# Peptides against a protein of PDB entry 5B16: the designs that were tried, part 99

Target 1, 136 residues: chain A of PDB entry 5B16
Amino acid sequence: TPSRINHNERLEFLGDAVVEFLTSVHLYYLFPSLEEGGLATYRTAIVQNQHLAMLAKKLELDRFMLYAHGPDLCRESDLRHAMANCFEALIGAVYLEGSLEEAKQLFGRLLFNDPDLREVWLNYPLHPLQLQEPNT
Target 2, 136 residues: chain A of PDB entry 5B16 as posed
Amino acid sequence: TPSRINHNERLEFLGDAVVEFLTSVHLYYLFPSLEEGGLATYRTAIVQNQHLAMLAKKLELDRFMLYAHGPDLCRESDLRHAMANCFQALIGAVYLEGSLEEAKQLFGRLLFNDPDLREVWLNYPLHPLQLQEPNT

## One batch from the design tools (peptide; made by RFdiffusion4, then SolubleMPNN)

Design b2_p24_4_s1
Fold by OpenDDE base, seed 5:
Structure b2_p24_4_s1 (fold): chain B 136 residues (1-136), chain A 24 residues (1-24)
Amino acid sequence: as target 1 above (136 residues)
Amino acid sequence: SEEERRREILRELEELVRELLEQR
């Protein structure tokens, strides 16, 4: 049986993939005319450590991290990175123990504070040319 | 910086999503 630390790293691995996937899917549908490079750029922006750390802060993970790892997180950049990793692990756990839908909902709710924007993100309109694409 | 650029992209993304909402 892997250690708890090892398990967390595994969850982070999984969560990273989930976040990337969800972001990709939503961007794909939200921006049907955006080229691949633009999609990739937007995805990078959304999943960057700084942004994920901001999302993590909404869950008060910063307080947790300082409590649990304070001595090792003297630098702000280190804290951000750790928070991002922790956030990914959380998403991984939600996916693992729940579902992709639950992970999507959590991620989307954190992504936008504006309920209307959140609604658009979570319930994206389909472009006519996307009607033939698989529902993801 | 690249980080600044990425933050700007996020802002642009939000604006685009908002525009999409307005088109509904």
Scores: peptide ipSAE 0.126, ipTM 0.724, DockQ to the pose 0.870
Fold by OpenDDE base, seed 4:
Structure b2_p24_4_s1 (fold): chain B 136 residues (1-136), chain A 24 residues (1-24)
Amino acid sequence: as target 1 above (136 residues)
Amino acid sequence: SEEERRREILRELEELVRELLEQR
């Protein structure tokens, strides 16, 4: 049986891809006139460790990390990095044990505090078969 | 209209993303 540490690293690997994918797809469809460079820049802003750590803080992962790994996380930058990794592992686990949709919902709920912005992000048509919002 | 409101929300979304860029 793989160690818990190895398992978490594998989940992080998977979660990183899921976060990248979801962000890319949503940006692509939300901003059809945005050039590749802009898409990439926005993606970076969303998925960079600093931002993921912020999302992790909403889940109180900072308290968890300090409790579990306090001596190794004396610097704020170290804590942010660890929180980002933990967040990725969480998303990976949600995808693995649940679905891409569940990962999407969790990620989207954390991305925006404003319900209206969240609604647009989560429910914007990303595929022709998906339920679309009215255009009125 | 709902469409106009959605466009506004998308603009706000873009602004939020830009704010993230500024914090880099």
Scores: peptide ipSAE 0.320, ipTM 0.818, DockQ to the pose 0.094
Fold by OpenDDE base, seed 1:
Structure b2_p24_4_s1 (fold): chain B 136 residues (1-136), chain A 24 residues (1-24)
Amino acid sequence: as target 1 above (136 residues)
Amino acid sequence: SEEERRREILRELEELVRELLEQR
């Protein structure tokens, strides 16, 4: 059995891929006229550590991190980086134990505070194969 | 700053999504 640290790192690895995939798919289908450079720019802004840390704060992962690692996270930059990693691990766990759809829903709820914008993001048509073979 | 640039990009994204909403 892997150590707790190794397990978290593995989940982070998986979650990183899931976050990038979901972001890429949604951007691709929402904006069919947007060039690759624009798609990449928005993806980078969404998935970079600073933004993921902000999303993590919405889940109060900062409190979790301070509880678990308070003495080692005295610098704000260190805390943000740790929160981003923890967020990726969380998404990885949701995908692993649940489904891609559950990860999509959680991520979308955090990306937009406005429920109307969230609705557009989450319910815009995706790839037909995914629609035909749901992960539920 | 990089942080301000990120926030600007995300604001632009929200505007793009809002445009899609308004087109429905």
Scores: peptide ipSAE 0.587, ipTM 0.932, DockQ to the pose 0.891
Fold by OpenDDE base, seed 2:
Structure b2_p24_4_s1 (fold): chain B 136 residues (1-136), chain A 24 residues (1-24)
Amino acid sequence: as target 1 above (136 residues)
Amino acid sequence: SEEERRREILRELEELVRELLEQR
């Protein structure tokens, strides 16, 4: 059987893709007039390690990381990177063991403290012109 | 109106993104 570390790395890989995908989809619907470069910029901002680490703090992953890997995480940048990875692994696990919907809900709840923003993000109503595009 | 409220919320989201960009 694979090691726990190997398993976590695989979950990170999956979670990274899920976070990227969810962010992309929601941005696409919320900003129908934003060009590709703008969408990419917004996505980068949302999924950057520093931001994911902030989301991880809401789940108190910092306590877990310091307990498990404290000696290796003395630098703030190292801690942020590790927390971001841990967050990705968590999202990956939620997707793997649950569903994309569950991952979406968890991610959305963490992204916004404002319930109105959260509601708009999670539901991302279709723009009339987007109805003309094919579904994948 | 609901549309005005939606636009306001989207503006708030945009501002959040801008804040995150500043933290890059």
Scores: peptide ipSAE 0.148, ipTM 0.733, DockQ to the pose 0.072

Design b2_p24_4_s2
Fold by OpenDDE base, seed 1:
Structure b2_p24_4_s2 (fold): chain B 136 residues (1-136), chain A 24 residues (1-24)
Amino acid sequence: as target 1 above (136 residues)
Amino acid sequence: AEEERRRRILEELRRRIAELYEQR
């Protein structure tokens, strides 16, 4: 059986894919006029460790990480990396134990503090429904 | 209204991109 550490790494692996997938899908549908380069740029910005660490901070994962692994996280860069990994593992766990929809809801809730932006991100009509209203 | 919110999403993301680069 996998060790506890190995299990977390596996969850991180899964969560990384889920976060990237959700980000890609939402960007793709929400911005139909955005070129591939732009889509890739925004995706990278959203899913990179530094940004995920910012989202993780909203869940106070920084406090958790310092409590559990303080001696190993003396550098801020190490902490951010660990927070990002932990965030991915969390999303992976939500997907695994719940559903993609639940992972989507959690991720979107953390992605935007503004309720109006959050609503659009989470509830944006997908094709072909998005064609019923102006999309530019 | 929705178009404006979509625009605001892009603006927010652009802001974050800029901030991330500034932190590097």
Scores: peptide ipSAE 0.479, ipTM 0.894, DockQ to the pose 0.073
Fold by OpenDDE base, seed 2:
Structure b2_p24_4_s2 (fold): chain B 136 residues (1-136), chain A 24 residues (1-24)
Amino acid sequence: as target 1 above (136 residues)
Amino acid sequence: AEEERRRRILEELRRRIAELYEQR
């Protein structure tokens, strides 16, 4: 049986991919005129540890991490990194135990506090070709 | 309305990007 650490790392791995995928897809559809460089820039900004840590703070993961792992988190950068990893693991778990849609909803809810922005982010029309193809 | 919201999304993301770079 994998240790808690191994399990969490595996979830982080999965969650990282899910977050990056969701970010990529939504940016792609939401901004059809944005060039690749711009898409990449925004994606990087969204998925980087510092930003994910901000999202994680909304879930009070900072408090959780300090409670659970405080002695090992002496530096702010370490805490931020741990928060980001925990966030990824959470998304990974939601995807694993639930669905991509559920992960998308959770991520979108945290990404935007503004309901209007959230709505557009989550529900922007997909390209017609994508509508004809089932999700794999 | 949606176009405006899309613009606002970009602006929000740009703001976040700027903040992230400023506090590095």
Scores: peptide ipSAE 0.478, ipTM 0.895, DockQ to the pose 0.072
Fold by OpenDDE base, seed 3:
Structure b2_p24_4_s2 (fold): chain B 136 residues (1-136), chain A 24 residues (1-24)
Amino acid sequence: as target 1 above (136 residues)
Amino acid sequence: AEEERRRRILEELRRRIAELYEQR
């Protein structure tokens, strides 16, 4: 059986895909005239470890990580990387046990503190399939 | 108009994303 670490890595793998997918979909609809290179650049900016670590900090994952892995996370870069991975695993778990919509809402709420930016990100018209909840 | 408002918001969003990219 896989270790806890391996299990978390699997969740991270799933979460990475979900975060990238949601980001891609929203950027695609928000910026209909933006070329692929620009979309890719925007996505990179949003899903980079430094940014995901910032989002993780909003969930106080930094305190959690320091408590659980303090000696191994003495460097800021190590902590940032671990926080980003943990954030991805969390999103993966939310998708796995909840829904894509729940993952979307959580991610979007964390992305922007500004109400106007948040509203546009979360509520911009998307493809009908993305608006539907899967039957569990 | 709401359309103009949304345009301005999207421009702000672009700015925020650019800032994130520059900080990587």
Scores: peptide ipSAE 0.500, ipTM 0.898, DockQ to the pose 0.051
Fold by OpenDDE base, seed 4:
Structure b2_p24_4_s2 (fold): chain B 136 residues (1-136), chain A 24 residues (1-24)
Amino acid sequence: as target 1 above (136 residues)
Amino acid sequence: AEEERRRRILEELRRRIAELYEQR
């Protein structure tokens, strides 16, 4: 329905901000010696449609998109863009109905399959809620 | 040793991100 489409677009808007924010913050803390240009470059790399689409694929959103839209997504670029948008909407929904921490965890889990990389990424920085109850 | 390990992990992270950028 048009209302659902609008809702998804709103969630995408929110998710885009969340993904960009999380990426920015983590890069900032992880790489204190990296200049702004480098931070921006790395952020772009992480949040670009192609990458987000890849993350979406890990969630099997490609199967969903092809099922839902099929012929409309025949071009690879179209599918990639749609998947990226869908991923953003998902992150937006997780943030909206859950928390920034949950969005962070989901995003981080998808970003890195390597447990060492994942652990390092997810620990920068502590979420405000974690700061409320800091644990060793 | 722990610091060195962490450094290596961060460098690997950098590498992965750089690879993403190159693939854009």
Scores: peptide ipSAE 0.479, ipTM 0.891, DockQ to the pose 0.073

Design b2_p24_4_s4
Fold by OpenDDE base, seed 3:
Structure b2_p24_4_s4 (fold): chain B 136 residues (1-136), chain A 24 residues (1-24)
Amino acid sequence: as target 1 above (136 residues)
Amino acid sequence: SEEERRRKILEELRKLVKKIYEER
């Protein structure tokens, strides 16, 4: 229905921002010597539809999309775009109803299959204050 | 080391860039 589509588009909007932000922050802190051009290139690669669709496939969203919208997704590019949007909506929903941390964990777990690389991505200090004990 | 793992992350990202370019 149109109402569901509109709601999903709003979640996509939010999720797109969250994915962009998380990617930017991690790249920025993880690679302090990487120039802006490199940061931008890798961010683009991470957040573009083709890659997000790959992440979506790990969640079997391809099967979901084909089941729900098969006739409208006969072209590979259409399916990829739809999967990427669905993935963004999912991240948006996790952030909305959960937290940025939960969104970070989900996204990071999907980015790398190697557990060592995953751990570095997820647990690398993103702010100096994260290393300090709470005062409460 | 963690530094080596960071390097490996970059390598994976470079592969990703290459893969996306080749698939276009």
Scores: peptide ipSAE 0.557, ipTM 0.912, DockQ to the pose 0.072
Fold by OpenDDE base, seed 1:
Formats: C-alpha cells, sequence, structure tokens
Structure b2_p24_4_s4 (fold): chain B 136 residues (1-136), chain A 24 residues (1-24)
C-alpha cells in the first residue's frame, strides 16, 4: 500500500542519517590526525549504495529482495540500489524501535569481518569521558 | 595493540575505497 511504501521510505531516510552520523563520528574519533578529505573519502566509501548493498548481502537481503521483487530487479544496479535502501530502512527501524547504540552495534558488526578490528571500531571512545582500552 | 588495530582498520578502509571505485 502507499502507506507502507511511505513508511519504508521514511525509515530509509532515518537510517541514512543514522549510518552517516555513526560513520562520521567513528572516523572522527578513531583517526584524529586524518584530514577532512580523508574522512570524507572514507565516509563516502562506507555509506554509498555499493557498500551498503554488500552489508545487506551479509544479512541475505538479496535473497529477500529477489523473492519479493525479483522481476523488477533484473539489473544488478537496480538490485544494489534496492538492497542499499532496504539496509538503510533496517538501520532506521533498529534506531527507531531500539536505540542508537543498537544501530551502532549492528552496523559495526557488519562493517568488519575481523573481530579484532570490529572490537576497536565498536569500543573506541566516542566521548571524552569514555576510557580507552590499554594497548595490547 | 590498539594502535596497530586502528592502523589495520585504516588499511581495510583504503581497500574498500579502491574496491568501490574500481567496480564503477
Amino acid sequence: as target 1 above (136 residues)
Amino acid sequence: SEEERRRKILEELRKLVKKIYEER
């Protein structure tokens, strides 16, 4: 229904902002010596449709999309775009129904397959009052 | 160390940048 479509688009809108924000904040704090150009480049790479579609694939959203919308997604670019939008809507829903922390955990979990890198990404201090883990 | 892991994160991001732009 039009209402459901609008709801999904609204969730996508929210999720886009959440992904953008989380990415920006983590990059900013993790790499204090990285110049603005580098921050922007890495953020763009992380949040653009092509990468988000890769993350969506980890959740098997491609299978879902093909099941639900297969005939309309015959082009790879169309599928990628749809997957990215669906992923953003999912993040938006997690934020809406849960919290920013839950969205952070989900997003970070998908960003890195290496558990050591994931741990640093997720647990690096994002606030001046947070304690940094000892270097090991 | 954490510093080493941060370096590795940056390396992974560099790889991502290259991958994304190469596939376009």
Scores: peptide ipSAE 0.573, ipTM 0.915, DockQ to the pose 0.073
Fold by OpenDDE base, seed 4:
Structure b2_p24_4_s4 (fold): chain B 136 residues (1-136), chain A 24 residues (1-24)
Amino acid sequence: as target 1 above (136 residues)
Amino acid sequence: SEEERRRKILEELRKLVKKIYEER
């Protein structure tokens, strides 16, 4: 449905911004001694389709994509791109219907399998006006 | 410690960068 496609694309647009913002803010606060080049490098790695697709796979979006669009996703790059887009749309939807905090929690849970690392990552503020303050 | 965990996070991110770079 064209309307649904448009909606998903809009959610993807929003999600892309949210993912980039969350990544930027957490990197910035977590690594105060890291230079801009390093920050940019790590951000790029985190938000690239290749990585987002990996996160999407943790949610088994690959199974969903292959089920729904199998023949159109025969190329690995196509599948990766689709999964990344879907992941962005998901984050966008979580932010839109929930909150930045909820988006942060979801994203953080997927970023790190180690719960200790996850906790440290998630303890940093996402915005100066955020209600919940970090523990570190 | 928190510092150690931050270091480990960086290590994970470095691995990610390397992985993405190698796959390109």
Scores: peptide ipSAE 0.576, ipTM 0.917, DockQ to the pose 0.072; fails the geometry check
Fold by OpenDDE base, seed 2:
Structure b2_p24_4_s4 (fold): chain B 136 residues (1-136), chain A 24 residues (1-24)
Amino acid sequence: as target 1 above (136 residues)
Amino acid sequence: SEEERRRKILEELRKLVKKIYEER
């Protein structure tokens, strides 16, 4: 495979983990009374391709994807998958080139359109060591 | 309040869950 594809796949791999981690941590602290099943359900909903694709649309990645890969994305499911992958790669890149905090800010900003909810999501007290672990 | 906003977040997530499962 071309180097570009390999690089993108690696970023996607990293981004997937970052999204999963951020989602898990925030859900865990934000909802201390929520049982594991609930936590898992909400996490799944947040991080699955369908939702990530919606977030990607907010960044207008669909325009890019259709322009660059339109012929290969004839099916809606294919487009969603590609959009989600692209979103993950973007988050991975933000984390890699920037920081977990920057990734968190970007992800949180896209998760909620309501600025009040966004603020609570982003600024809810989290354990500092847990926030730093992905960087170690 | 923060508590109210947390509740609203949960509500939004519930809606998301419902939406996703309905579209499957």
Scores: peptide ipSAE 0.578, ipTM 0.918, DockQ to the pose 0.072

Design b2_p24_5_s1 (from b2_p24_5, 11 letters changed)
Fold by OpenDDE base, seed 2:
Structure b2_p24_5_s1 (fold): chain B 136 residues (1-136), chain A 24 residues (1-24)
Amino acid sequence: as target 1 above (136 residues)
Amino acid sequence: SARREELLKKVKELLDELVKEALA
């Protein structure tokens, strides 16, 4: 049985993929006219450590991290990295123990404070061109 | 709809801000 640390790293690995996947899918459908480069740019921005750490802060993971690892996280960059990893592990755990839908909902709620924007992100009709190519 | 397009525009604006932050 892997150590707790190894388990968290495994959850992080899974969560990283889930966050990347959800981000990619939503960007793809929401912006059907945006070229790959633009999609990739937005994805990178969404999943960057700084942003994920911000999302983690909404869940008060910073308090948890400082409590558990305070001496090791004296630098802001270290804290951001740790929080981002912890956030990914959390998403991984939600996916693992719950569902992709639950992970999607949690991620969406954190991404957008504005309920209207959140709704657009989470629930979107397919663009007419997408309807013509349902397998894309 | 016009409302949806406006909301999408706002989403894009927020994402643009994230991009700017990433570049800073």
Scores: peptide ipSAE 0.656, ipTM 0.942, DockQ to the pose 0.895
Fold by OpenDDE base, seed 5:
Structure b2_p24_5_s1 (fold): chain B 136 residues (1-136), chain A 24 residues (1-24)
Amino acid sequence: as target 1 above (136 residues)
Amino acid sequence: SARREELLKKVKELLDELVKEALA
């Protein structure tokens, strides 16, 4: 049990970085005229616990959380935090066992229910002024 | 294209909503 928890925490650590990275890259290319502060604001909003928890709910991680930790998750804020952590761990696992591309696709699918918006997010055309920058 | 611009606007609107939630 302790080993399992430690493993999840490590995956969460990795997943946090992956989510941050993917979010940063997509925002950077999607909004070439947006200043750093705006990019950071959007990134913060995307990776906030309550949003990640919402994404986690799409994967029914809430059911898992209640099953595994029900007594400790009586408050909504506690549940959101736990779900966000679990979501990060999941993304970390997908990256670790799969690839960054797979993590990107999963994250994108969850971010946008609208397939057209999802397409814009996932397959953004590079702005001409960004073409000279290193690809990330 | 006009379609892309419209979609970008909608993406931005959704992100703006997330920002509002974060600030709440």
Scores: peptide ipSAE 0.655, ipTM 0.942, DockQ to the pose 0.893
Fold by OpenDDE base, seed 1:
Structure b2_p24_5_s1 (fold): chain B 136 residues (1-136), chain A 24 residues (1-24)
Amino acid sequence: as target 1 above (136 residues)
Amino acid sequence: SARREELLKKVKELLDELVKEALA
């Protein structure tokens, strides 16, 4: 069986793709008039380590990291990076063991504390032209 | 709807804040 570290890294790899995908899809539909550059800018901001680490804190992954790695993560940047990786691994696990929908719901719930904004993010009405796109 | 547009503006504002943080 693969080592725990190897498995976590694989989950991180998967989760990274899931987070990127979900972010891309939602931005694409929410902002139909926004150019690619703007979409990419928002995506980058959403998936940056410091933001993902913030989301990880909502899941109390910081407590886990301190318990498991304490002295090894004494630098703030190291902790942030590790938390971001752990968050991605978690999303990867949710996708793997559950579904993309479950990953989407979890991610959206963490992205927005405001339930109205969360609803807009998760359940957006499609533009008529978007309904004609192949991947909806 | 007007409400949806307002909510979208707020979403965008939050995203703009994230962008600012990324640039900092």
Scores: peptide ipSAE 0.658, ipTM 0.943, DockQ to the pose 0.854
Fold by OpenDDE base, seed 4:
Structure b2_p24_5_s1 (fold): chain B 136 residues (1-136), chain A 24 residues (1-24)
Amino acid sequence: as target 1 above (136 residues)
Amino acid sequence: SARREELLKKVKELLDELVKEALA
């Protein structure tokens, strides 16, 4: 069996893919007329370390990280990066132990504080040209 | 609907802000 460290790294790997996928899918459906470059720009912004770290902070992962790894996270950039990785690991774990749907719901809840905007993100009507496109 | 379009606009605005933050 893998070590705890290896397990977390593996979860990060999985979570990174899940976050990227969910972000891509939702952007694709929400903005059917947005070109690839625009979609990619939004995706990059959503999945960037500083943003994921902000999402992680909503779960108080910063406090967790400082408690567990404080000596190694003295620099703000190090903490931000670690929080982003931890967030990815969390999403990976949710996907692994639960489902993609659960990961989607968690991610969506954190992405938008406004419940109306969250609803739009999470529950979008399929565009006619997207009806046969993969979602999950 | 008009309501949905307004919400989408707001979503886009928030995403635009994230992009700006990424560039800062």
Scores: peptide ipSAE 0.656, ipTM 0.942, DockQ to the pose 0.914

Design b2_p24_5_s2 (from b2_p24_5, 12 letters changed)
Fold by OpenDDE base, seed 5:
Structure b2_p24_5_s2 (fold): chain B 136 residues (1-136), chain A 24 residues (1-24)
Amino acid sequence: as target 1 above (136 residues)
Amino acid sequence: SARREELLQRVLEELERLVEEARA
């Protein structure tokens, strides 16, 4: 429906910003010695359609997409793009209806299969040189 | 701690893997 499409696109817009923001913040704090170029490289890798689609697959969004849009998603690249957008919309919805914290937790859980890596990603101590920076 | 540094290194390795996949 047009209404659902519009709503989903708006959620995607919001989710895109949230995903990028969360990624940026965590990279910034986790790796205080990384230069901007390195941070940007890793952020790009994390938020690219291919990776977000993989995260979406963990939530079985691929089955949803194929059910709803199968005929239009016969190409792998098309499905990947659609799944990435769907994932962004999901994150946007979580942020909108819940909180940034909830979005952070969901995103972090999906980023790493290893629980120890999740812990480090989600719960990082501040570097001494970062204490003067806003805790966002 | 040594444990934290090890984990950070592993995170970095995972990120590097993503970078390589992005470039493939």
Scores: peptide ipSAE 0.668, ipTM 0.946, DockQ to the pose 0.904
Fold by OpenDDE base, seed 3:
Structure b2_p24_5_s2 (fold): chain B 136 residues (1-136), chain A 24 residues (1-24)
Amino acid sequence: as target 1 above (136 residues)
Amino acid sequence: SARREELLQRVLEELERLVEEARA
Protein backbone atom coordinates (compact mmCIF):
# COMPACT_ATOMS: atom_id res chain seq x y z
CA THR B 1 0.00 0.00 0.00
CA PRO B 2 1.48 3.33 -1.06
CA SER B 3 2.04 5.90 1.64
CA ARG B 4 0.17 9.18 1.84
CA ILE B 5 3.37 10.94 0.93
CA ASN B 6 3.85 8.86 -2.18
CA HIS B 7 0.31 9.60 -3.31
CA ASN B 8 0.73 13.31 -2.78
CA GLU B 9 4.05 13.34 -4.61
CA ARG B 10 2.46 11.57 -7.55
CA LEU B 11 -0.32 14.15 -7.69
CA GLU B 12 2.26 16.89 -7.48
CA PHE B 13 4.12 15.37 -10.40
CA LEU B 14 0.96 15.33 -12.48
CA GLY B 15 -0.09 18.80 -11.40
CA ASP B 16 3.28 20.24 -12.27
CA ALA B 17 2.88 19.00 -15.82
CA VAL B 18 -0.69 20.31 -16.06
CA VAL B 19 0.25 23.76 -14.80
CA GLU B 20 3.19 23.94 -17.18
CA PHE B 21 1.09 22.73 -20.11
CA LEU B 22 -1.75 25.16 -19.50
CA THR B 23 0.67 28.02 -19.06
CA SER B 24 2.55 27.12 -22.21
CA VAL B 25 -0.54 26.79 -24.38
CA HIS B 26 -2.12 30.03 -23.22
CA LEU B 27 1.09 31.99 -23.66
CA TYR B 28 1.58 30.48 -27.10
CA TYR B 29 -1.88 31.44 -28.33
CA LEU B 30 -2.15 34.80 -26.61
CA PHE B 31 1.19 36.08 -27.84
CA PRO B 32 1.90 34.79 -31.33
CA SER B 33 4.66 37.35 -31.86
CA LEU B 34 6.53 36.54 -28.68
CA GLU B 35 9.78 34.69 -29.24
CA GLU B 36 10.60 31.41 -27.50
CA GLY B 37 12.82 33.10 -24.96
CA GLY B 38 10.05 35.39 -23.87
CA LEU B 39 7.56 32.54 -23.70
CA ALA B 40 9.95 30.55 -21.55
CA THR B 41 10.65 33.49 -19.28
CA TYR B 42 6.99 34.17 -18.63
CA ARG B 43 6.25 30.50 -18.13
CA THR B 44 9.02 30.24 -15.57
CA ALA B 45 7.66 33.25 -13.75
CA ILE B 46 4.13 31.85 -13.67
CA VAL B 47 5.07 28.38 -12.44
CA GLN B 48 7.76 29.35 -9.94
CA ASN B 49 7.21 28.29 -6.35
CA GLN B 50 6.81 31.83 -5.12
CA HIS B 51 3.96 32.51 -7.51
CA LEU B 52 2.25 29.17 -7.04
CA ALA B 53 2.43 29.70 -3.30
CA MET B 54 0.65 33.01 -3.77
CA LEU B 55 -2.05 31.25 -5.74
CA ALA B 56 -2.25 28.64 -3.00
CA LYS B 57 -2.77 31.38 -0.46
CA LYS B 58 -5.85 32.51 -2.37
CA LEU B 59 -7.25 29.08 -1.62
CA GLU B 60 -6.19 29.42 2.01
CA LEU B 61 -3.86 26.47 1.70
CA ASP B 62 -1.52 28.24 4.09
CA ARG B 63 -4.01 27.55 6.86
CA PHE B 64 -4.12 23.94 5.82
CA MET B 65 -0.36 23.60 5.71
CA LEU B 66 0.14 25.18 9.09
CA TYR B 67 -2.54 22.96 10.56
CA ALA B 68 -1.12 19.77 9.11
CA HIS B 69 2.60 20.49 9.09
CA GLY B 70 3.17 23.57 11.20
CA PRO B 71 6.10 22.30 13.23
CA ASP B 72 8.01 21.43 10.08
CA LEU B 73 7.39 24.75 8.35
CA CYS B 74 9.20 27.19 10.58
CA ARG B 75 10.87 29.03 7.70
CA GLU B 76 9.03 31.14 5.16
CA SER B 77 10.83 29.42 2.31
CA ASP B 78 9.76 26.03 3.61
CA LEU B 79 6.15 27.12 3.80
CA ARG B 80 6.30 28.61 0.32
CA HIS B 81 7.75 25.45 -1.14
CA ALA B 82 5.21 23.29 0.63
CA MET B 83 2.35 25.50 -0.51
CA ALA B 84 3.54 25.39 -4.10
CA ASN B 85 3.76 21.61 -3.95
CA CYS B 86 0.33 21.40 -2.40
CA PHE B 87 -1.07 23.64 -5.12
CA GLU B 88 0.40 21.42 -7.80
CA ALA B 89 -1.06 18.37 -6.10
CA LEU B 90 -4.44 20.07 -6.02
CA ILE B 91 -4.31 20.89 -9.72
CA GLY B 92 -3.23 17.33 -10.38
CA ALA B 93 -6.20 16.05 -8.43
CA VAL B 94 -8.60 18.36 -10.26
CA TYR B 95 -7.29 17.13 -13.58
CA LEU B 96 -7.30 13.49 -12.48
CA GLU B 97 -10.76 13.43 -10.97
CA GLY B 98 -12.30 16.16 -13.11
CA SER B 99 -10.95 17.43 -16.40
CA LEU B 100 -8.32 19.56 -18.04
CA GLU B 101 -11.01 22.18 -18.55
CA GLU B 102 -11.73 22.29 -14.85
CA ALA B 103 -8.04 22.62 -14.10
CA LYS B 104 -7.80 25.41 -16.66
CA GLN B 105 -10.72 27.28 -15.15
CA LEU B 106 -9.41 27.02 -11.62
CA PHE B 107 -5.91 28.02 -12.58
CA GLY B 108 -7.08 30.93 -14.72
CA ARG B 109 -9.37 32.29 -12.05
CA LEU B 110 -6.47 32.38 -9.64
CA LEU B 111 -3.91 33.84 -12.03
CA PHE B 112 -5.52 37.26 -12.24
CA ASN B 113 -7.52 39.31 -9.80
CA ASP B 114 -8.80 41.44 -12.67
CA PRO B 115 -11.86 39.80 -14.21
CA ASP B 116 -11.11 41.28 -17.62
CA LEU B 117 -7.70 39.67 -17.63
CA ARG B 118 -9.24 36.40 -16.50
CA GLU B 119 -11.61 36.54 -19.42
CA VAL B 120 -8.98 37.16 -22.06
CA TRP B 121 -6.78 34.45 -20.58
CA LEU B 122 -9.49 31.83 -20.22
CA ASN B 123 -11.55 32.45 -23.34
CA TYR B 124 -8.88 32.77 -25.98
CA PRO B 125 -9.03 29.91 -28.48
CA LEU B 126 -7.19 26.90 -27.11
CA HIS B 127 -5.84 23.67 -28.46
CA PRO B 128 -8.58 21.10 -29.04
CA LEU B 129 -7.19 18.85 -26.31
CA GLN B 130 -7.87 21.52 -23.75
CA LEU B 131 -11.46 21.81 -24.89
CA GLN B 132 -12.00 18.07 -24.88
CA GLU B 133 -13.95 16.70 -21.96
CA PRO B 134 -12.68 13.51 -20.37
CA ASN B 135 -14.35 10.28 -21.30
CA THR B 136 -16.13 8.83 -18.29
CA SER A 1 -9.76 44.47 -31.55
CA ALA A 2 -8.44 47.44 -29.68
CA ARG A 3 -9.97 46.12 -26.49
CA ARG A 4 -8.28 42.76 -26.93
CA GLU A 5 -4.90 44.33 -27.55
CA GLU A 6 -5.30 46.49 -24.49
CA LEU A 7 -6.08 43.49 -22.33
CA LEU A 8 -3.19 41.52 -23.77
CA GLN A 9 -0.86 44.36 -22.95
CA ARG A 10 -2.13 44.37 -19.39
CA VAL A 11 -1.53 40.65 -19.16
CA LEU A 12 2.04 41.21 -20.28
CA GLU A 13 2.47 43.86 -17.65
CA GLU A 14 1.34 41.43 -14.98
CA LEU A 15 3.71 38.80 -16.30
CA GLU A 16 6.58 41.26 -16.29
CA ARG A 17 5.81 41.96 -12.67
CA LEU A 18 6.12 38.27 -11.92
CA VAL A 19 9.43 38.13 -13.76
CA GLU A 20 10.79 40.97 -11.70
CA GLU A 21 9.62 39.33 -8.50
CA ALA A 22 11.41 36.15 -9.50
CA ARG A 23 14.64 38.04 -10.06
CA ALA A 24 14.48 39.85 -6.73
Scores: peptide ipSAE 0.676, ipTM 0.947, DockQ to the pose 0.846
Fold by OpenDDE base, seed 1:
Structure b2_p24_5_s2 (fold): chain B 136 residues (1-136), chain A 24 residues (1-24)
Amino acid sequence: as target 1 above (136 residues)
Amino acid sequence: SARREELLQRVLEELERLVEEARA
């Protein structure tokens, strides 16, 4: 069995993909007139370490990190990077043990404090093929 | 709807704020 650290790194790997995927899908459908450059710019902003660390802070992961890792995270940049990774691992775990929908809901709740913006973000139009085959 | 477009614009404004933070 992999070490706890290795397991977390694997979860980070998975979570990174999930966060990027969810971000991409929502941006793509919510803004059909936005060109690729704009989509990429917003995606980068959403998934950057600084932002993910902020989302992690909403879950009080900073307290966890300081408790678990102590002085190794004394620098703000180090803490930010670690928190971003921890957030990715968390999303990865939610996806792995739960579902993409659960990851989507959690991510959406954290992305926007405004419930109206959450609702708009989470409710994007389905692709025509998805409408035709809702069970697939 | 007009309400949806308004909310989408607000989403964009939040995202643009994140972009600016990334550039800072």
Scores: peptide ipSAE 0.672, ipTM 0.947, DockQ to the pose 0.903
Fold by OpenDDE base, seed 2:
Structure b2_p24_5_s2 (fold): chain B 136 residues (1-136), chain A 24 residues (1-24)
Amino acid sequence: as target 1 above (136 residues)
Amino acid sequence: SARREELLQRVLEELERLVEEARA
C-alpha cells in the first residue's frame, strides 16, 4: 500500500486505542457502581463504527470522504466504516501531534450535544466511594 | 449532589440509546 495509506492505517490503530482508553476511563470513574458487563456494553456502543461515523459527520468528514473517495464509497455501510476509521485516525493524529488531553476534549465535545453532559463527562468530581479508595 | 446524579442518569440514558441503536 502507498505510504500515505499506511500512515493513515497506523494513525487509525493508535486512535482506536485512544478512543477505547478514554471511553473506558470515563465510564469507570463516572459509574463506580456499574458492573463490568454494563461498562463493556456502553463502551461497545460508544466505539462502534456507526457511532464513530456519526461523530465523524459532526466534523463534516462525510463531505471530505465523498469529495476524496466518493466513487469508491457507494454503499452506506462502506462509507460508515470509512468514516469511523477516518475518525479514529483523526483522534490518533490529535493524540500524536497534541496530547491525550486534547484528544479527550475533542472526543468529549462530540459525544454529547448537551454542555452539562459534556462537563460531567470531561470534568467529573470524584465519587465519595472513590475518595475512600482513590486508586480505583 | 442531586444535580450530579441527574446528569449521570442523563448520560446513561444517552448511552442506552446508543446501545439500542447498535441492536437495531
Scores: peptide ipSAE 0.671, ipTM 0.946, DockQ to the pose 0.854

